# Peptides against a protein of PDB entry 4Z63, part 322

Target 1, 334 residues: chain A of PDB entry 4Z63
Amino acid sequence: LCLGMNDLTGNIPEDLFHLKRLNLLGIQENRLSGSLSREIRNLSSLVRLDVSWNLFSGEIPDVFDELPQLKFFLGQTNGFIGGIPKSLANSPSLNLLNLRNNSLSGRLMLNCTAMIALNSLDLGTNRFNGRLPENLPDCKRLKNVNLARNTFHGQVPESFKNFESLSYFSLSNSSLANISSALGILQHCKNLTTLVLTLNFHGEALPDDSSLHFEKLKVLVVANCRLTGSMPRWLSSSNELQLLDLSWNRLTGAIPSWIGDFKALFYLDLSNNSFTGEIPKSLTKLESLTSRNISVNEPSPDFPFFMKRNESARALQYNQIFGFPPTIELGHNN

## One batch from the design tools (peptide; made by RFdiffusion4, then SolubleMPNN)

Design b2_p30_2_s3 (from b2_p30_2, 18 letters changed)
Fold by OpenDDE base, seed 2:
Structure b2_p30_2_s3 (fold): chain B 334 residues (1-334), chain A 30 residues (1-30)
Amino acid sequence: as target 1 above (334 residues)
Amino acid sequence: EQQEYNEIIEKLKTIPEEDIEKNETAVMFR
């Protein structure tokens, strides 16, 4: 049953939950309100539940043990409160959980040992607190992780060295500390292609440790951290780099010539730093800017990218990295 | 299964985000 993209109001009729053969319930993009009924438990054949973009409130019901076929739960942009229900946090069938832009709170706890099918986790823009779950790497299929805009004080867990499935990771604006530790850990994530660490590590030094290596890194966003230091030499080994944003830091020194050696680099933002010297001539030779025929193998995160052209502009959403205009921003340097 | 997953993921990517902070960077992954 798909009733999305309407102006439906009120609660879901309880009689709908008697549809024991229902595989898909999509009621997204409506004005549905109230609590999500516990009677969802009666939908024992449910594979997809999409309640996103509504006015739902209260706690998410702890009934996911009665939904053994549920692969997709989409609840983004609601008013849900509380934590992740225990049955949801233990779901062996769940492939995707999206609860972004809610009011979920408390310590984030997932039983990753039980969540054997979890591929994508979006919990961005919530009120989770405490530390990052140390057991996330036990989610052996977890590829996409958005935990941005939560309050995960502290450091990236050491256990994330073993996060082999991790490909797309956003921790933007999560009150993280110790960028040196974070990068030192995350470099072991061999499948990591997209890393967003914006609005963390306030005033720390960006490490220039040549031992750091991100082999498959395509997207690095570490903006608005007020980071000190220089352009990190270790980044020069990330030959697949497509997008680099280090804007709104306190980085100094020259922009190195190797920045122009990235064959796939089409978006570079180094604006609002303290870089000095000349613009590297190598930037004029970036193949991605000179040739329209470069097949860029883009990372395909489960989550959108957002771009702001200026501070006052609305962020533009892009489904893929190629949606970003080819850009070199070097403004507001001294 | 994988096709259905991909179709759902693509649909998710097209949903605009309403809650964008003013002090956010030029590029963000959501």
Scores: peptide ipSAE 0.018, ipTM 0.558, DockQ to the pose 0.355; fails the geometry check
Fold by OpenDDE base, seed 4:
Structure b2_p30_2_s3 (fold): chain B 334 residues (1-334), chain A 30 residues (1-30)
Amino acid sequence: as target 1 above (334 residues)
Amino acid sequence: EQQEYNEIIEKLKTIPEEDIEKNETAVMFR
């Protein structure tokens, strides 16, 4: 049953929960309000639940033990409060959980040993606090993780060295500290292609450790951290780099010539730093800027990227990295 | 500049996520 993208108001009719053979309930992009009914438990055949973009409030009901076939739960952009229900945090069937842009709070706890099918986790823009869950690497299929815009104090857990499934990771604006430790840990994530760390590590030094290596890194965003130092030499070994944003830091020195050696680099933002010297001539030789054929077929993270072109502009949401226009931004350097 | 960015970001914290997307000059995943 798909009733999305309407102006439906009120709550879900109780009679809807008698549909025991229902595999898909999509009621997204409405004005549905009140609590999400516990009677969802009656939908024992449910594979996909999409309640996103509504006015739901209260706690998410703890009924997911009665939904053994549920693979997809989309609840983003609601007013949900409390934590992740225990039955949801233990769901062995769940592949995707999206609860972005809610008011969920407390410590983030997932039973990753039970969540054997979890592939995508989006909990961005919530009120989670405490430390990052050390057991996230136990979610052996977890590929996409958005935890941006929460209040995770401290450092990236050492356990994340073993996060082999991790491909897309955003921790933007999550009150993280120790960028040297974070990069030192995350370099062990052999499948990591996208790393977003914007608005963390305030005033720290960007490490220039030649031992750091990100083999499959395509997207690195570490903007607005007030980071000191220079362009890190270790980044030159990330030959697959497509997008680099180090804007709004306090980086100094010259922009190195190796920045133009990245064959796939189509977006570069080094703006609002303290870089000096000449613009590397190698930037004019970036093949990605000269060839119109950007291969659209590369895997993108499930979480959106946001770009604001100017102070007055609406930020553009890009669901795909390749949706970004080819850009070189070197403005506002000294 | 950094203060202005911070003010933009702080304004974004009070705006619905759709509008938060509008104010970050840096590429962010939210």
Scores: peptide ipSAE 0.025, ipTM 0.611, DockQ to the pose 0.082; fails the geometry check
Fold by OpenDDE base, seed 5:
Structure b2_p30_2_s3 (fold): chain B 334 residues (1-334), chain A 30 residues (1-30)
Amino acid sequence: as target 1 above (334 residues)
Amino acid sequence: EQQEYNEIIEKLKTIPEEDIEKNETAVMFR
């Protein structure tokens, strides 16, 4: 049943929960309000639940143990409060959980040993607090993780060295500290292609440790951290780099010539730093900037990249990083 | 156009997602 993109108001009719054979409930992009009914438990055949972009409030009902086939739960952009229900945090069927832009709070806890199918987790823009859950690497299929815009104080857990499934990771604006430790840990994530760490590590030094290596790194965004130091030499070994954003830091020194050796680099933002010297001539030879056909067939992270054109403009949601125009931004380095 | 795009990324870095999603002019590309 797909009823998305209407002007539906009120609650879900109770009779809808009698549909025991319903595999898909999509009621997204409406004005549905109130609590999400516990009677969702009656939808025992449910594979996909999309309640996103509504006015739902209250706690998410703890009924997911009665939904053994549920693979997709989309609840982004609601008013949900509380934590992740225990049954949801233990769901062995769940592949994708999107609860971005809610009012979920408390410590984030997932039973990753039970969540054997979880591959995408978007909990961005919530009120989660405390530390990052150390057991996230136990979610052996977890590829996409957005935890941006929460209050995860402290450091990236050491356990994340074992996060082999991790491919896309955003922790933007999450009150993280110790960039050196974070990078030192995350370099062990052999499948990590996208790393977003914007608005963390305030005033720390960007490590220039040549022992750091991100083999598959394609996207690095570490903007607006007030980071000190220079362009990190370790980054030169990330031969697959496509997008680099180090803007709004306090980086100094020259832009190194090796920045032009990235054959796939189509987006470079080094703006609002303190770089000096000449612009490397190698940047003018970036083939990726001249050829629009970066057929990057790589799956974009399930979490959107937001991009806001002007202060008055809405942020554009880009589901694909590759939707970004080829860009070199070197402005405001004086 | 390019400058406009860079301003896009810059502003995402500074604006809460809540404010982004509540603001009326976001083009969601699905």
Scores: peptide ipSAE 0.019, ipTM 0.601, DockQ to the pose 0.054; fails the geometry check
Fold by OpenDDE base, seed 1:
Structure b2_p30_2_s3 (fold): chain B 334 residues (1-334), chain A 30 residues (1-30)
Amino acid sequence: as target 1 above (334 residues)
Amino acid sequence: EQQEYNEIIEKLKTIPEEDIEKNETAVMFR
């Protein structure tokens, strides 16, 4: 049953929960309000539940133990409060959980040993507090993780050295500290292609340690951290780099010539730093900017990227990195 | 500085959702 993208108001009719054979319920992008009914438990054949972009409030009901086939739960952009229900945090069937842009709070706790099918987790823009859950690497299929815009204090857990499944990771604006430790840990994530750390590490030094190596890194965004230091030499070994944003830091020194050696680099933002010297001539030779036909094997994170073109414009959502226009931004390096 | 950054280009989910056009193409896991 797909009723998304309408102007439906009020609560979900109770009779809808009598549909025991229902595999898909999509009621997204409406004006549905009130609590999400506990009677969802009656939908025992449910594979996909999409209640996103509504006015739902209250706690998410703890009924996911009665939904043994549920693979997809989409609840982004609602008014949900409380924590992740225990039955949801222990779901062995769940592949995707999206609860971005809610008012969920408390400590983030997932039973990753039970969540054997979880591949995508989006909990961005919530009120989770405490530390990052150390057991996330126990989610052996978890590839996409967005935890941005929460209040995770402290450092990236040492256990994340074992996060072999991790491919796309966003921790933007989560009050994280110790960038040197974070990068030192996350370099061990052999499948990591996309790393977003914007609005963390306030005033720290960007490490220039040649021992750091990100083999498969395609996207690095560490903007607006007031980071000190220079362009990091370790980044030159990330031969697959496609997008680099280090804007709005306090980085100094010259832009190194090796920045033009990245064959796939199509988006570079080093604006609003304190870089000096000449613009490397190698930037004019970037194959990605000169050739129309680079088949960029896009990393496809399950979380969107956003770009605002101007102060008055709405942020444009890009589901693909290739959606970004080829850009070199070096402005405001005075 | 901080305000100007927030006004120009918050890349990769730094932007408040209020500023995101509601055309979240639901990352429908196809």
Scores: peptide ipSAE 0.023, ipTM 0.591, DockQ to the pose 0.055; fails the geometry check

Design b2_p30_2_s4 (from b2_p30_2, 19 letters changed)
Fold by OpenDDE base, seed 4:
Structure b2_p30_2_s4 (fold): chain B 334 residues (1-334), chain A 30 residues (1-30)
Amino acid sequence: as target 1 above (334 residues)
Amino acid sequence: DEKEEKEIIEKLKTIPEEDIENNITAEMFA
């Protein structure tokens, strides 16, 4: 049953929960309000539940133990409060959980040893507090993780050295500290292709440790951190780099010539720093900027990128990295 | 500031949904 993109109001009719053979319930992009009914438990054949972009409130009901086939739960952009219900945090069937842009709070707790199918987790823009959950690497299929815009204090857990499934990771604006430790840990994530750390590590030094290596790194975004230091030499070994944003920092020194050696680099933002010297001539020879044949078929991270062209402009959503226009931004350096 | 954070957050939403839809479609027709 797909009723998305309407102007439906009120609650879900209780009679809908008598549909025991229902595999798909999509009621997204409406004006549905109130609590999400516990009677969802009666939808025992449910594979996909999409209640996103509504006005739902209250706690998410703890009924997911009665939904053994549920693979997809989309609840983003609602008013949900409380934590992740225990049955959801223990779901062995769940592949994707999206609860971004809610009012969920408390400590983030997932039973990763039980969540054997979890591949994508989007909990961005919530009110989770405390530390990052150390057991996330126990989610052995967890590839995509958005935890941005939460109040996770402290450092990236040491356990994340073992996060082999991790491919796409955003921790933007989560009050994280110690960028040196974070990078030192996350370099061990062998499948990490996208790393976003914007609005953290305020005023720290960007490490220039040549021992750091991100073999599969395609996207690195570490903007608005007021980071000091220079362009990190370790980044030159990330030969697959496609997008680099280090804008709105306090980086100094010259832009190194090796930045033009990235064959796949099509988006570079180094604006609003304190870089000096000449623009490397190698930047004018970037193959990705000269040949429009950027391979569109590379797996983009499971999270959209938003680009605000101007501070006052609405953020443009780019669902794929390849949606970004080829860009070199070097403005506002001194 | 708000720009990159929104960019990152929105990217995390859509790609999993597309991959999921593609996977669901593949499973429904498999």
Scores: peptide ipSAE 0.016, ipTM 0.543, DockQ to the pose 0.053; fails the geometry check
Fold by OpenDDE base, seed 3:
Structure b2_p30_2_s4 (fold): chain B 334 residues (1-334), chain A 30 residues (1-30)
Amino acid sequence: as target 1 above (334 residues)
Amino acid sequence: DEKEEKEIIEKLKTIPEEDIENNITAEMFA
């Protein structure tokens, strides 16, 4: 049953929960309000639940143990409070959990040993506090993780060296410290293609350790951290780099010529730094900027990128990295 | 579509200006 993208108001009729053979309930993008009914437990055949983009409030009901076939739970952009229900945090069937842009709070706890099917987790823009869950690498299929815009004080856990499934990781604006440790840990994530660390590590030095290596890194965003140092030499070994944003830092020195050796680099933002010297001539040889045929066939992250061109502009959402216009921003340097 | 993008952005809770990354942010889309 799909009733999304309407102007439906009120609560879900209780009689809807008598549909025991229902595999898909989509009521997203409405004006539904109140608490999410516990009677969802009666939908024992449910595979997909989408309640996103509504006015739901209260706690998410702890009924997911009665939903053994549930693979997709979409609850983003609501008013949910409390934590992740225990039955949801232990769901063996769940592939995707999206609860972004809610008011969820407390310590983030997931039983990754039980969540054997979880491949995508979006908990961005919530009120989670404490430390990053050390056991996330135990979610053996977890590929996509957004934990941005929470309050995860401290460092990236050492256990993330074993996060082999991790491909897309956003920790933007999460009060993280120790960029040297974070990069030193995350370099061990052999499948890591997208890393977003914006608005963390305030005033730290960007490490220039030649021992750092990110083999499959395509997207690196570490903006607005007030980072000191220079363009890191270790980045030159990331031959698949497509997008680099190091803007709004305090980086100094010259822009190195190797930045033009990235065959797939189509977006470069080094603006609002303290770079000096000449613009490398190698930047004019970036094939990705000259050829319209960026091969669209690369797996894009399952998360949107938001680009804000200036402080007064609204953020533009891009569902695919390839949706970004080819860009070189070197403005507001010395 | 620009319209879909705009509608998605308008439905987002007001991101505190302090939390508005002036740069590319990656958030998961499900």
Scores: peptide ipSAE 0.017, ipTM 0.573, DockQ to the pose 0.141; fails the geometry check
Fold by OpenDDE base, seed 2:
Structure b2_p30_2_s4 (fold): chain B 334 residues (1-334), chain A 30 residues (1-30)
Amino acid sequence: as target 1 above (334 residues)
Amino acid sequence: DEKEEKEIIEKLKTIPEEDIENNITAEMFA
């Protein structure tokens, strides 16, 4: 049953929950309100539940143990409160959980040992507090993780050295500390292609440790952290780099010539720093900027990218990294 | 598996939220 993209109001009719053979319920992009009924437990054949972009409130019902076929739960942009229900946090069938832009709170707890099918987790823009869950790497299929805009105080857990499935990771604006530790840990994520750490590590030094290596890194965004230091030498080994944003930091020194050696680099923002010296001539040799025909194997993050070009502009959504216009931004370095 | 993964990725694409407009820098928002 697909009723998305309408102006439906009120609650879901209770009789709808008697549809025991229903595989898909899509009611997204409406004005549905109230609590999500516990009677959703009666939809025992449900594979996909999309209630996103509504006015739902209250706690998410703890009935997911009665939904053994549920693979997709989309509840983003609602007013849900409380935590992730225990049955949801233990779902062995769930592939995708999107609860971004809600009012979920408390400690984030997932039973990753039970969540054997989870490949995508979006909990961005919530009120989760405490530390990052140390057991996330136990979610052996978890590739995409957005935990941005929560209050995960402290450091990236040491256990994340074992997060081999991790490909796309956003922790923007999550009150993280110790960038040196974070990068030292995350370099062990062999499949990591996209790392977004904007609005963390306030005033720390960007590590320039040549032992750091991100082999598959395509996207690095560490903006607005007030980071000190220089362009990190370890980044020069990330030969697949496509997007680099280190804007709104306190980075100093020269822009290294190796920045122009990235064959796939099409977006570079080093603006609003304290860089000095000459613009490397190697930047004019960036193949991605000179040749229209570079088939860049675009990382397909599950998450949209948002770019705001200036303080007064709207953030532009890009569903693909390649959607960003080829850009070199070096402004405001004086 | 690959088709299901692609469908998962496509279905994670969200619409920009007003709160995202307050960020000055490129961020990956799910």
Scores: peptide ipSAE 0.017, ipTM 0.546, DockQ to the pose 0.331; fails the geometry check
Fold by OpenDDE base, seed 5:
Structure b2_p30_2_s4 (fold): chain B 334 residues (1-334), chain A 30 residues (1-30)
Amino acid sequence: as target 1 above (334 residues)
Amino acid sequence: DEKEEKEIIEKLKTIPEEDIENNITAEMFA
């Protein structure tokens, strides 16, 4: 049943929950309000639940143990409060959980040992606090993780060295500290292709440790951290780099010539730093900027990138990194 | 100096206003 993109108001009719054979319930992009009914438990055949973009409030009902086939739960952009229900945090069937842009709070807890199918987790823009959950690497299929814009504190857990499934990771604006530790840990994530760490590590030094290596890194965004230092030499070994954003830091020194050796680099933002010297001639030879045929066969994260270029502009949503225009931004360097 | 906040957010057809407001662009910190 798909009733999305209407002006439906009020609550879900109770009789809807008698549809025991319903595999898909999509009621997204409406004005549905009140609590999400616990009677969702009656939808025992449910595979996909999309209640996103509504006015739902209260706690998410703890009924997911009665939804053994649920693979997709989309609840983004609601007024949900409280935590992730225990039954949801223990769901063995769930592949994707999106609860972005809610008012969920407390310590983030997931039983990753039970969540054997979880592939994508979006909990961005919530009120989760405390430390990052150390057991996330126990979610053995978890590839996509957005935890941006939460009230996390501290450092990336050491356990994340074992996060072999991790491919796309955003921790933007989550009050993280110790970039050296974070990078030192996350370099062990062998499948990590996308890393967003914007608005963390305020005023720290970007490590230039040549022992750091991100073999499969394609997207690195570490903007707006007030980071000191220079262009990190370890980054030169990330031969698959496609997008680099180090804008709005306090990076100094020359832009190194090796930046032009990234054959796949199509987006470079080094703006609003203190870089000096000449623009490397190698940047003018970037194949990705000259050749139209970037065969990007790479899996995009299940989550879009948002770019806001200026205060007055609405953030542009890019469903794929390749939606970004080929860009070299070197402005505001002095 | 308003800093572009690149967020990785799930595929939404619409950008939530709250997500936009919390996107501290690079220019706001200038």
Scores: peptide ipSAE 0.014, ipTM 0.579, DockQ to the pose 0.135; fails the geometry check

